# Ledger of designs, part 226: peptides against a protein of PDB entry 3ESW

Target 1, 322 residues: chain A of PDB entry 3ESW
Amino acid sequence: NNIDFDSIAKMLLIKYKDFILSKFKKAAPVENIRFQNLVHTNQFAQGVLGQSQHLCTVYDNPSWHSIVLETLDLDLIYKNVDKEFAKDGHAEGENIYTDYLVKELLRYFKQDFFKWCNKPDCNHCGQNTSENMTPLGSQGPNGEESKFNCGTVEIYKCNRCGNITRFPRYNDPIKLLETRKGRCGEWCNLFTLILKSFGLDVRYVWNREDHVWCEYFSNFLNRWVHVDSCEQSFDQPYIYSINWNKKMSYCIAFGKDGVVDVSKRYILQNELPRDQIKEEDLKFLCQFITKRLRYSLNDDEIYQLACRDEQEQIELIRGKTQ

## One batch from the design tools (peptide; made by RFdiffusion4, then SolubleMPNN)

Design b2_p26_6_s1
Fold by OpenDDE base, seed 4:
Structure b2_p26_6_s1 (fold): chain B 322 residues (1-322), chain A 26 residues (1-26)
Amino acid sequence: as target 1 above (322 residues)
Amino acid sequence: SPHVEAVEEELKKKLKEEIEEKIKEE
C-alpha cells in the first residue's frame, strides 16, 4: 500500500492549523490567574504590560499617518528611492522596493529631518550653542508642554546669556514633527510612526539598558529587519553587542500583533543577567499579551501570524540573520 | 502567505523525515 504521503501531510497540516488556532482561543481561567499574579508580583512583567498597552496600539492612528505624510518631503523621498532602486536594476513591483524605501527613510530622517539633541541650543543665542548649556536638572512640564504628553522637562542654563532653555521630553510624536529633535526615545518614537504611516508592519524594540529601536517586517526578506533611526542602520542587529560592545539583558519588541522577546537577535555577547523575571514567565507573558492583541483577528489571520512567529522563533534559535 | 507556505513546507519535511525514520525502525 503506497503510503499517500501527500494525504498524510495534508491531514497533519489541518491538525496543525487547528492546534495553532487552539492556542489563540480565549485564555483559560488558569492562564488569566497566572497572568494577573505575574503582573502584580513581578515589576518587570508589569513594565512589559504597561509598555504593551501603549506601544502596541498608539502608532495605529490614521490621523497621525496623514499628518506624517503631509509633513515629510515625499517627493524627495520617492525620488531618492526610485534612484537607488533603478541603480540596482530591480523591476518595478518587487517587494524589495520597500526595503529601499525604509533605507531612504532612515537617510532622510537622520540627514534631512531630525536632529540629535544631547543638549538643546540656547533659545536666546540661537543655533550651535549647546556647548554653552549647563544642565540644571529636570522638572515637570508646564501647561503648554503638558498638551504634548510631556513627562519630563530638562532644564538648561546658558553660560553665555544666562537664560534658561527648556528641553521637554515629548512623547507625542506629532509634536516631534515640529520640534525635530531628541534622543533615542524621540527618534524611535517618531520614526516608528513614520514607518507605520507608509503602511509598514513595524515593532518598537525596547532594550532594558536604555536604548530603543525599530523592527519592520520586510516582505522581500520574509523576516523582521532591525531598523535604528539614530544609527541610520538597516538589518544590523549586531551593532549593539558587537560594534558598541554593549551589555544587554532584555530586548522586547512591541507591535500591533504581538509582543516578542527579541533578545536573541541583539544580545550576541556580553549578556547581562536575565534576573528580572523567570524565562518561562517572560515567555508566558509575551504569548499572553500577543494572544490578547489577536483576539479580533480571524482564523486565517491568526494562522498566518502564527506561522510568521514560528519562522521568527526558528530564526532566533538558529542565528540565521545572515 | 509566503510564511504559511514556508512553515507548511518545513512541517511537511519534518513529518516526512519522521515517517521515514519510523518506517526504517519497523
Scores: peptide ipSAE 0.062, ipTM 0.625, DockQ to the pose 0.636
Fold by OpenDDE base, seed 2:
Structure b2_p26_6_s1 (fold): chain B 322 residues (1-322), chain A 26 residues (1-26)
Amino acid sequence: as target 1 above (322 residues)
Amino acid sequence: SPHVEAVEEELKKKLKEEIEEKIKEE
């Protein structure tokens, strides 16, 4: 009996598609109960849910994208991208152009646009006076600062003039286009919006050990690519574990299409105890949130994303990203 | 989609391997 492999394969692929699509149907009552119990009983799960409610959707704002594109020096950016693409990119096809764009955006953002702020300059003494600033602590926002989704304000006293300088920690990325300064949080927040404004698939990666970065989906590399605006880093997921010798427990990626535990991409050594949640519960949580984010998508979109997710899981298991 | 094609080709490969293993056991 000549096993019609092609016929069997076609039937399998149909059943596989149906199986994948079935996972993205409305959650069963038991899954909803499990989810509710998990987020009410586990603080880490509640934190992941809370972050997903913000980070998965906040950057999908067309008005913000327009403001970003109007604020950036697009002529300079595209001139530099075209220049680098003309040297090496023509041989690799059109898809590599976007990788050059992201690399230029990293350069432009760090070198020309945004500033690292360990301590603010004194508002009275002017530029390059941060060395004279003593931290007094943090307080809530005032009436003006509160307009820009400010969580906390760091207070500094100038040792030279005695005046107080406020460093508001704005969460409004449009305000960050004006202030053009911050730490890893402000850098990653605004840079995530910038990448989104170019129509790119971007995730915000939260590390429990007080760092944040981006991932960009490269059509050229056909995978999620590490992007750190603070470090001007492209495709260097090892920098934290190896170069910094950083100890880490969790890295969670937040995107419009899903929440993914990406710890395996970044935690290569010096792994801290993963004791905040059971691994099965974290996997369930990420899948459940992802399912909710995809609820309005059509069957073809769901299937395409599920195939992309499967490739990422294979990549994370095989360690082949390097 | 390149992802769909890649996953489907991997599934076809696995299916072929499973069929070939079953044929060897018969």
Scores: peptide ipSAE 0.148, ipTM 0.724, DockQ to the pose 0.730
Fold by OpenDDE base, seed 3:
Structure b2_p26_6_s1 (fold): chain B 322 residues (1-322), chain A 26 residues (1-26)
Amino acid sequence: as target 1 above (322 residues)
Amino acid sequence: SPHVEAVEEELKKKLKEEIEEKIKEE
């Protein structure tokens, strides 16, 4: 009895597709109630929702993409990408070109474009004077700073000249194209926009323990790839847990197509207690937000994204066993 | 989509393994 394995497989794949699509239909009343209760009763859940409302969509701005592409030295970037691609890329196919692009953008951003700012330089004394700066605290933005989505301004006094220097913590990534300085927040914010401006699939990763980075979906590697602009790091998710010996509890990725708990990718050791929310409630929350983000997509797009999500979940499970 | 293909191939593989196990038990 030659079991027509192919016929059975086709039938099961149809049923599987229908089952997957059924999960992305309009939320049942019970799911809406659970979601509302969770967001109103759990502060961590409320924070994740609030971040998703901003981070999942803010970078999908064509006007910002144009401004970014006009600001970057595209000739230099593509010259370097083409040079590296010509050495190794022809054998690996066209999809590897995007990996070379992201690697060059990491180099360009850190080496040529953006500056780390622990303390600002003194506005009066000029460059390389940050060592003379004493923090006085933080205050609200002034009228000019408020135009650029500034939540707080760090205040510094120069020990040499006594003048005050303001370091506004701008959340407007277009303003960061002008200022070209910041900490992990400013770096990740602008770099996320830069990657998006090249038409890439990018997620913003928030870590509860005061760090942020990106993930890029590599078509060559067929997975989400860790990208940290501060570290010029590509595909090194271990750097925080292993190299820094950082203790972490949560890493949440925010993208246009979903919100995903990616803690398993980055928390390899020194795991802090995950006590901010029940694991089942966090899983529900991320799935619920993801479902909402996909409401306008067609069945084929939903199925493709769901298959990608499943591959990521398999990867995250297997990676803990290696 | 490479993701669809990969997931479908994995599902086919698992299904084949389950069928082969059942045939051995009969």
Scores: peptide ipSAE 0.139, ipTM 0.707, DockQ to the pose 0.734
Fold by OpenDDE base, seed 1:
Structure b2_p26_6_s1 (fold): chain B 322 residues (1-322), chain A 26 residues (1-26)
Amino acid sequence: as target 1 above (322 residues)
Amino acid sequence: SPHVEAVEEELKKKLKEEIEEKIKEE
């Protein structure tokens, strides 16, 4: 009797879908207890949870998107994207347009819009005076700086005029549209908002070893793509481990639809001890937070995202992009 | 979704391989 392989395959796909959907159902009491105990007893887990409560949702603000789009030179950006697309993009199809857009946004942001600030210029002496600035330490924000989600202010004294210059470390990305300067934190914060303002699927990647960057989901490449605004880098996840020879322990991606340990994408060598949490507990934590972020989605949306997650896990295991 | 299709095709492939292995063992 010819085994109807097609019928068996269809039945198994139904069972697989049901199994996948079952993982995203409301958490069982035992899972809630495990989660509460983990975040209460493990400082790293508490940190990941705290970051997820901010980074997974803060950039989904339509009013901020409008302010961003009104602030950027959209005519210049689209002119450059259209030029590059007309040159090379027609052969690859329409989905490549978003890759060209992200590449142009990287160029525009680094070259035309934002500035790296190791030390501020002297407020009294003017531009290109940072060489004369001596750090005095850090202080809490004043009343004006506190309006813009500022936790720390770096204080500098000018060796030329003796005046004090304040460099507030703003966490409000709308304030960063005005100041247009910072380090990796300010760069990644504002650039994440910029990418989101174009309707792109974006994650914020936190590295424990004091760096941050983005990932963009490319419909053309059908995967998450490394994006670093500081480096004007697109699809170069190896730059930290290989080019910088950076030692790293954890890279965690935060997006609206989930929290994912992406360490395997970026930690290619010089791995530091992963001793902050058990691997099984970190996996559980990320899955639990992801499950909560997806509670309002329907079964089809959950299944589509779960299939995307599975493809990413296969990619990370096989090292296809490394 | 391209992701659904890719995962389903991989599942079908694995299933076919497992069935073929079981048939060989019988």
Scores: peptide ipSAE 0.109, ipTM 0.674, DockQ to the pose 0.632

Design b2_p26_6_s2
Fold by OpenDDE base, seed 5:
Structure b2_p26_6_s2 (fold): chain B 322 residues (1-322), chain A 26 residues (1-26)
Amino acid sequence: as target 1 above (322 residues)
Amino acid sequence: SSSEKKVAEELEKKLKKEIEEKLKKE
C-alpha cells in the first residue's frame, strides 16, 4: 500500500497547528492563580507587568503615526533609502528595502533630527552653554509639564547668569517631536514610535542596568534585529557586553504581540546575578502576558506568530545571531 | 487526547531540530 506521504504530512501539519493554537486558548484557572500570585509577591514580575501595560500598546496610535509622518522629512528619508536600495537591493529582493529604511531612520534621527542632552543649555544664555550648568537635583512637574506625561524635572543653575533651567523628562513622544532632545529614554521612546509609524514590527527593549533600545523584525533577515538610536546601531547586539564591557542581568523586549526575555541576545559576558525572579516564573510571566496580548488575533495570525517565536527561541539558544 | 499531544510534542521537537540543523548549515 503506497503510503501517501503528502496526505500524512498535511494531516500532521493540521494537528501541529491545532496543538499550537491550543496553547493560546483562554488561560486555565491554575495559570491565572499562578499569575496573580507571582505579580503580587514578586516586585520584578510586577514591574514587567506594569511596563507591558504601557509599552506593548502605547505606540499603536494612528493619530501619533500621522503626526510623526507629517513632522519627519520624508522626501529626504526616501531619497536616501532609494539611493542605497538602487546600489544592491534589486539583487537581494524587495524585503531588504525595510532594512535600508531602518538604517536611514537611524542616520536621520541621530544626525539631523534629535539631540543628546547630558545637561540642557541655559534658557537665558542660549545655545552651547551646557558647560555652565550645575545640577541642583530633581523635582515633580509643574502644571504645564504635567500635560506631557512628565515623570521628573531635572533642575540646573547657570554658573554664568545664575538663572534656573528646567529639563523635564517627558514620556509623551509627541512632545519629544517638539523638544528634539533627551537621553536614552527619550531617544528610544520617540524612535520606537517613529519605526511604528512606518508600519514596522517593533519592540522596546528594557535593560535592568539603566539602558533601553529597540528591536525591529526584518522580513529580509527573517529575525528580530537590534536597533539602538543613540548609537546609530543596526544588528550589533554585542555592543553593550563586548564594546562597553557592560554588566547586565535582564533584557526584556515589549511589543504589541508579546513580551520576550531577550537577555541571551545581549548578555554575552559579565552576566550579573539573575536573582530577581526564578527563571521558570519569568518564562511563565512573559508567556502569560504574550498570550493575553494575542487574545483578539485569529488562528492564522496566532500560528504565524507562534512559528516566529519558536524561531527566535532557537536563535537565542544557539547564539547564532552572528 | 494524551496521544495527540505526545505526537504534537514529538513533531514540535523534530521541527525544532530540523530548523536547528538548517540554521547550522547556513
Scores: peptide ipSAE 0.008, ipTM 0.389, DockQ to the pose 0.060; fails the geometry check
Fold by OpenDDE base, seed 3:
Structure b2_p26_6_s2 (fold): chain B 322 residues (1-322), chain A 26 residues (1-26)
Amino acid sequence: as target 1 above (322 residues)
Amino acid sequence: SSSEKKVAEELEKKLKKEIEEKLKKE
């Protein structure tokens, strides 16, 4: 009897799909209890949950996307993308165009649009006066600053004119379109929104050791790609551990479809102790939050995302062997 | 069933290996 290998393969694929989908059903009571106990007893877990409640959904705002697209020089951006795309030819397919777009957005954002602010310029003395600024400390926002999700205002005194300059640390990315300055937090916040405004799959990556960056899902490369707006960096996950010799313990990616421990992608050397949570509990936490974020998705969407997650996990295991 | 879970786990291992082999050839 000719074994119908095609029929067997189809049957196995159906059973595999059903098995994968079964993992994304509503959490059992025992899983809910474990989750509640974890976030109430572990401060790191509580922090990850708190970040997920904001970072996973805040950028999925159509009104913000419209404001971003109206603010950027789209003609310049697409002109540059088309120019670079035309040089390499169309042989690699249409999906590579998005990689060129992200690379141009990195260039445009760093070179033409946004500014690094270690210290503000003096409001009285004008441009290029930051060298004359002495930090006096930080305070809460005033009535105007509080309108733009400002938790902290850094206060500086000018050594020349003696005037006080305020540097509000705004968390409202729409306000950052106006101010066009900040540090890694402001850069990553606004750049994440910019990438989302082009309809891209984007994650916000939080590093416990005071850095933040993005990942975008490249359809051409069929993987998550490291993107750092501060560094104008595309697909260089090694820059922190190797180039900066940075010591790190945790890198957590926050996206609309999940929360993922991406530490293995970025922590290549100089690993700090991972003592904030048990590895099994962190894995459970990320999976539990991811499951909740996917509750409204259909079976096909859940399955496609699960396949992507498995591919990423394979990549992260192999990256440690290179 | 316990048998279905084993089949799914074996298929997952095979698919992971195939993905691994494809990623090595690219």
Scores: peptide ipSAE 0.006, ipTM 0.376, DockQ to the pose 0.058
Fold by OpenDDE base, seed 1:
Order: C-alpha cells, then structure tokens, then sequence
Structure b2_p26_6_s2 (fold): chain B 322 residues (1-322), chain A 26 residues (1-26)
C-alpha cells in the first residue's frame, strides 16, 4: 500500500490552514465578555485599546501621504538610495532596495529635515537662543494651537529679553511638516507617517518608560526591523537595554494589521516589574484587537498574516534576530 | 501520551519549515 505521502501532506496543510483561519473568525460571546470586562477593569488594557484606536488607523490616510511626498526632497532621497544600492552591484536582489530607502530616510530625516528640541529658541531673539530659555511649566492650547491636535503647550521665558515663548506639543503630523522640530513623540509620529507614505508596512512602538520608535517589515530580511528616527538607527533593538542601560517593562507595537507585545525584542536586561496586567490578559487583549483589525480581510490575507505572526513569535521566543 | 507529544512536535517543526519556505518564495 504505497502511502501517498504527498496527499497526506496536502491534507495536513489544508487542516492546518483551516485551524489557523478558525482563530480569526468572529469572536465568541465569551471572548467579547472577557474583552469588555478587561478594558473596563484594567487601566493598562484601556490605555492599549485607546492607543490602538488611534495608532492602528491614523497613518492610513492617502491625503497625508500625498502631502508628505510633496514636502520631502524625493530627488535627493532617491539619488542617495540609488547610489548606495549600486555599490552592492544588485548582488542581494531588488528587495534590499527598500532597506536602503529606509536607511536614507533615517539619514535625511535626522540630518536634513527635522530638529531635536529640548528647549525652543526665543521667538524674539531668534536662532540658537535656547540656552537662554527657562521653563515656566505647561498649559492647555490656545485657539490656534487647538486646530492641530495639541494637548499640551510648554511655556518658556527668555532670560535675555524676558519674552515668553510657547512650545506646543502638536500631535498632528502634518503640522510637524511645518514646525520641523520636537522630541521623541513628534519624531516618531511624523517618521511613522513618512514611512507609511512610501507604502511600507510600519508599526508604531510604544514603550511605557517614555520612549517611542518604529518597526518596518523588511521583505529582504523577512522580519520586523527596529527603526528609531531619533537615533538614526536601523536594526538595533538592543540600543535601549544594552547601550542606554534603560529599564523597561512594556513595549507594544501598533500597526494596521495588529497589536503585538514586542517587549522580548527590546527588553534584554534590566526588566522592570510587569505588574500592570496579567500576561495572559495582555496576550488575549493584543490578539483580540488584532482579530478585530483583520475582520475585513480575506482568508488568504488572514493566513499570510498569521504565518508572519507565527514567525515573529518564534523569533521573539528564541531571542535570535534571524 | 509521550508518543503523541513527539508526533505533534515533529508536525509543528515540519509546518514551521514549510511556512518559512513559503515566506521566502513570496
């Protein structure tokens, strides 16, 4: 009896596909109850949900993508990408071009486009006057600042001229194309939009310990790649735990196709207590939100994303960036 | 049973490898 191993393998693959797809079907009533109870009783869960409602969808705006592409020096960017790509003689294939693009965007953004702002310059004294600025505190936005999704305005007094300078913390990334300055929040917000405007798969990573960065899905490397615009960093997830010796508890990635706990990628040492939520409940929450984000996708798209998710989970468990 | 666990582990390894190969071809 020639066991048709090929037929058995095909049948197993079909059953496996069906099993994977079954996990992404409409949530059972029990799962909905668990979700509702979790977000109503756990503040951290409510925070993750609130962030997902914004960060997973806000950057999928074609009008914003057009404005970004019209604002950037695309000729300079592509000239530099083409130059670096040509050095490798195409030996690594066409997919590596996108990695070169992201690396150039990191360079361009930090060196040519955006500015770090610890303290603003004095509006009266002009450029390079931030050393003369004393913080007075923070207040709510005025009527003009409120037009650009501003929650907080930092107030500074100039020690030289005595005038007040306002530093609005804008959350509107289109306004950031004008202001061209900020801290990690403004940097990551605008840079996430920039990467999305090139049609890339991008996630926004929130760290509970007051830092934010991106992940880009590299088709060349076939994995999620750490990207930090503030640091001009590509594929260096260790910089926070090892180089900065930063203590961290949670890193959560937010993308159009899912919410993922990526703490294992970045928290390599000096882990803070993860006491804000039960690990099982956090896993459930991220899976539940991810499932909701995928409700409109077809079975093939769901299966492909599920395979990618499984590979990422294997990577995170093994501690090997493959 | 210990045998069922081994079969499940081998199947999981094979499925993971096939997934990796498919993801490399796309």
Amino acid sequence: as target 1 above (322 residues)
Amino acid sequence: SSSEKKVAEELEKKLKKEIEEKLKKE
Scores: peptide ipSAE 0.005, ipTM 0.366, DockQ to the pose 0.045
Fold by OpenDDE base, seed 2:
Structure b2_p26_6_s2 (fold): chain B 322 residues (1-322), chain A 26 residues (1-26)
Amino acid sequence: as target 1 above (322 residues)
Amino acid sequence: SSSEKKVAEELEKKLKKEIEEKLKKE
């Protein structure tokens, strides 16, 4: 009996697809109970859930994408991308063009568009007066600041003129298109929206140790790529652990299609204790949220994403990101 | 598993070396 290897292979592929799809079916009652107990009893889990409710969906706003594209100098951006692509990229196929686009967006954002704000300039004394500013603390937003999803306002006094300058920490990325200044939070927030506005697959990465960045899914590299707008960094996940010697415990990526513990990509040394949640519970939590985010997707979309997830997990285990 | 930890440690070492080599070329 000639073993029809092709028939067996097809049958195995079907069974494998069905098995993968079965994982993304509606959660069993026991999983729902476990999830509810976890988020009610573990503060870290509650925090991850809360972040997922915002970060996984907020950037999928077509109206915001239009505003972004209308605000950016697209002619300059594409001119620069075309120029760099013409030098290096024509031989490597069309998919590499998007990597050049992301690199140019990093350049444009840091050099031409957005400003780092350690301290604000004095509203009275004008530009380049931040050196004269003394922090007085933080306050709640006023009525105007509250219109732009502002949770905190940093208050500064000018040592020269004595006037008070407010630095509102806006969470509305459309307001950030106007203000064009901030710290890592504002940078990452707006830059995540910018990348999304170009139709890219993007995740927001939260680090417990007070840093945030992006990941972009490169079709050319066929993987998630580290992107830090603050650093103008592309595909340099090591910069925190190695270059900064930063101690870190958790890095969690939030995207429309999933929540993923990406700590293994970024925590290469100086790992802090992972004592906020059990590893099994964190894994369960991320999988459970991811499953919920995919409930409306069709079987083919679920399968493609599951294949991507598996590839990423292999990458994270194998350390073969580069 | 203990095996996964060892593989992770070995890969972490390799990645660190590759990164160090890239950083020296830049």
Scores: peptide ipSAE 0.000, ipTM 0.260, DockQ to the pose 0.022

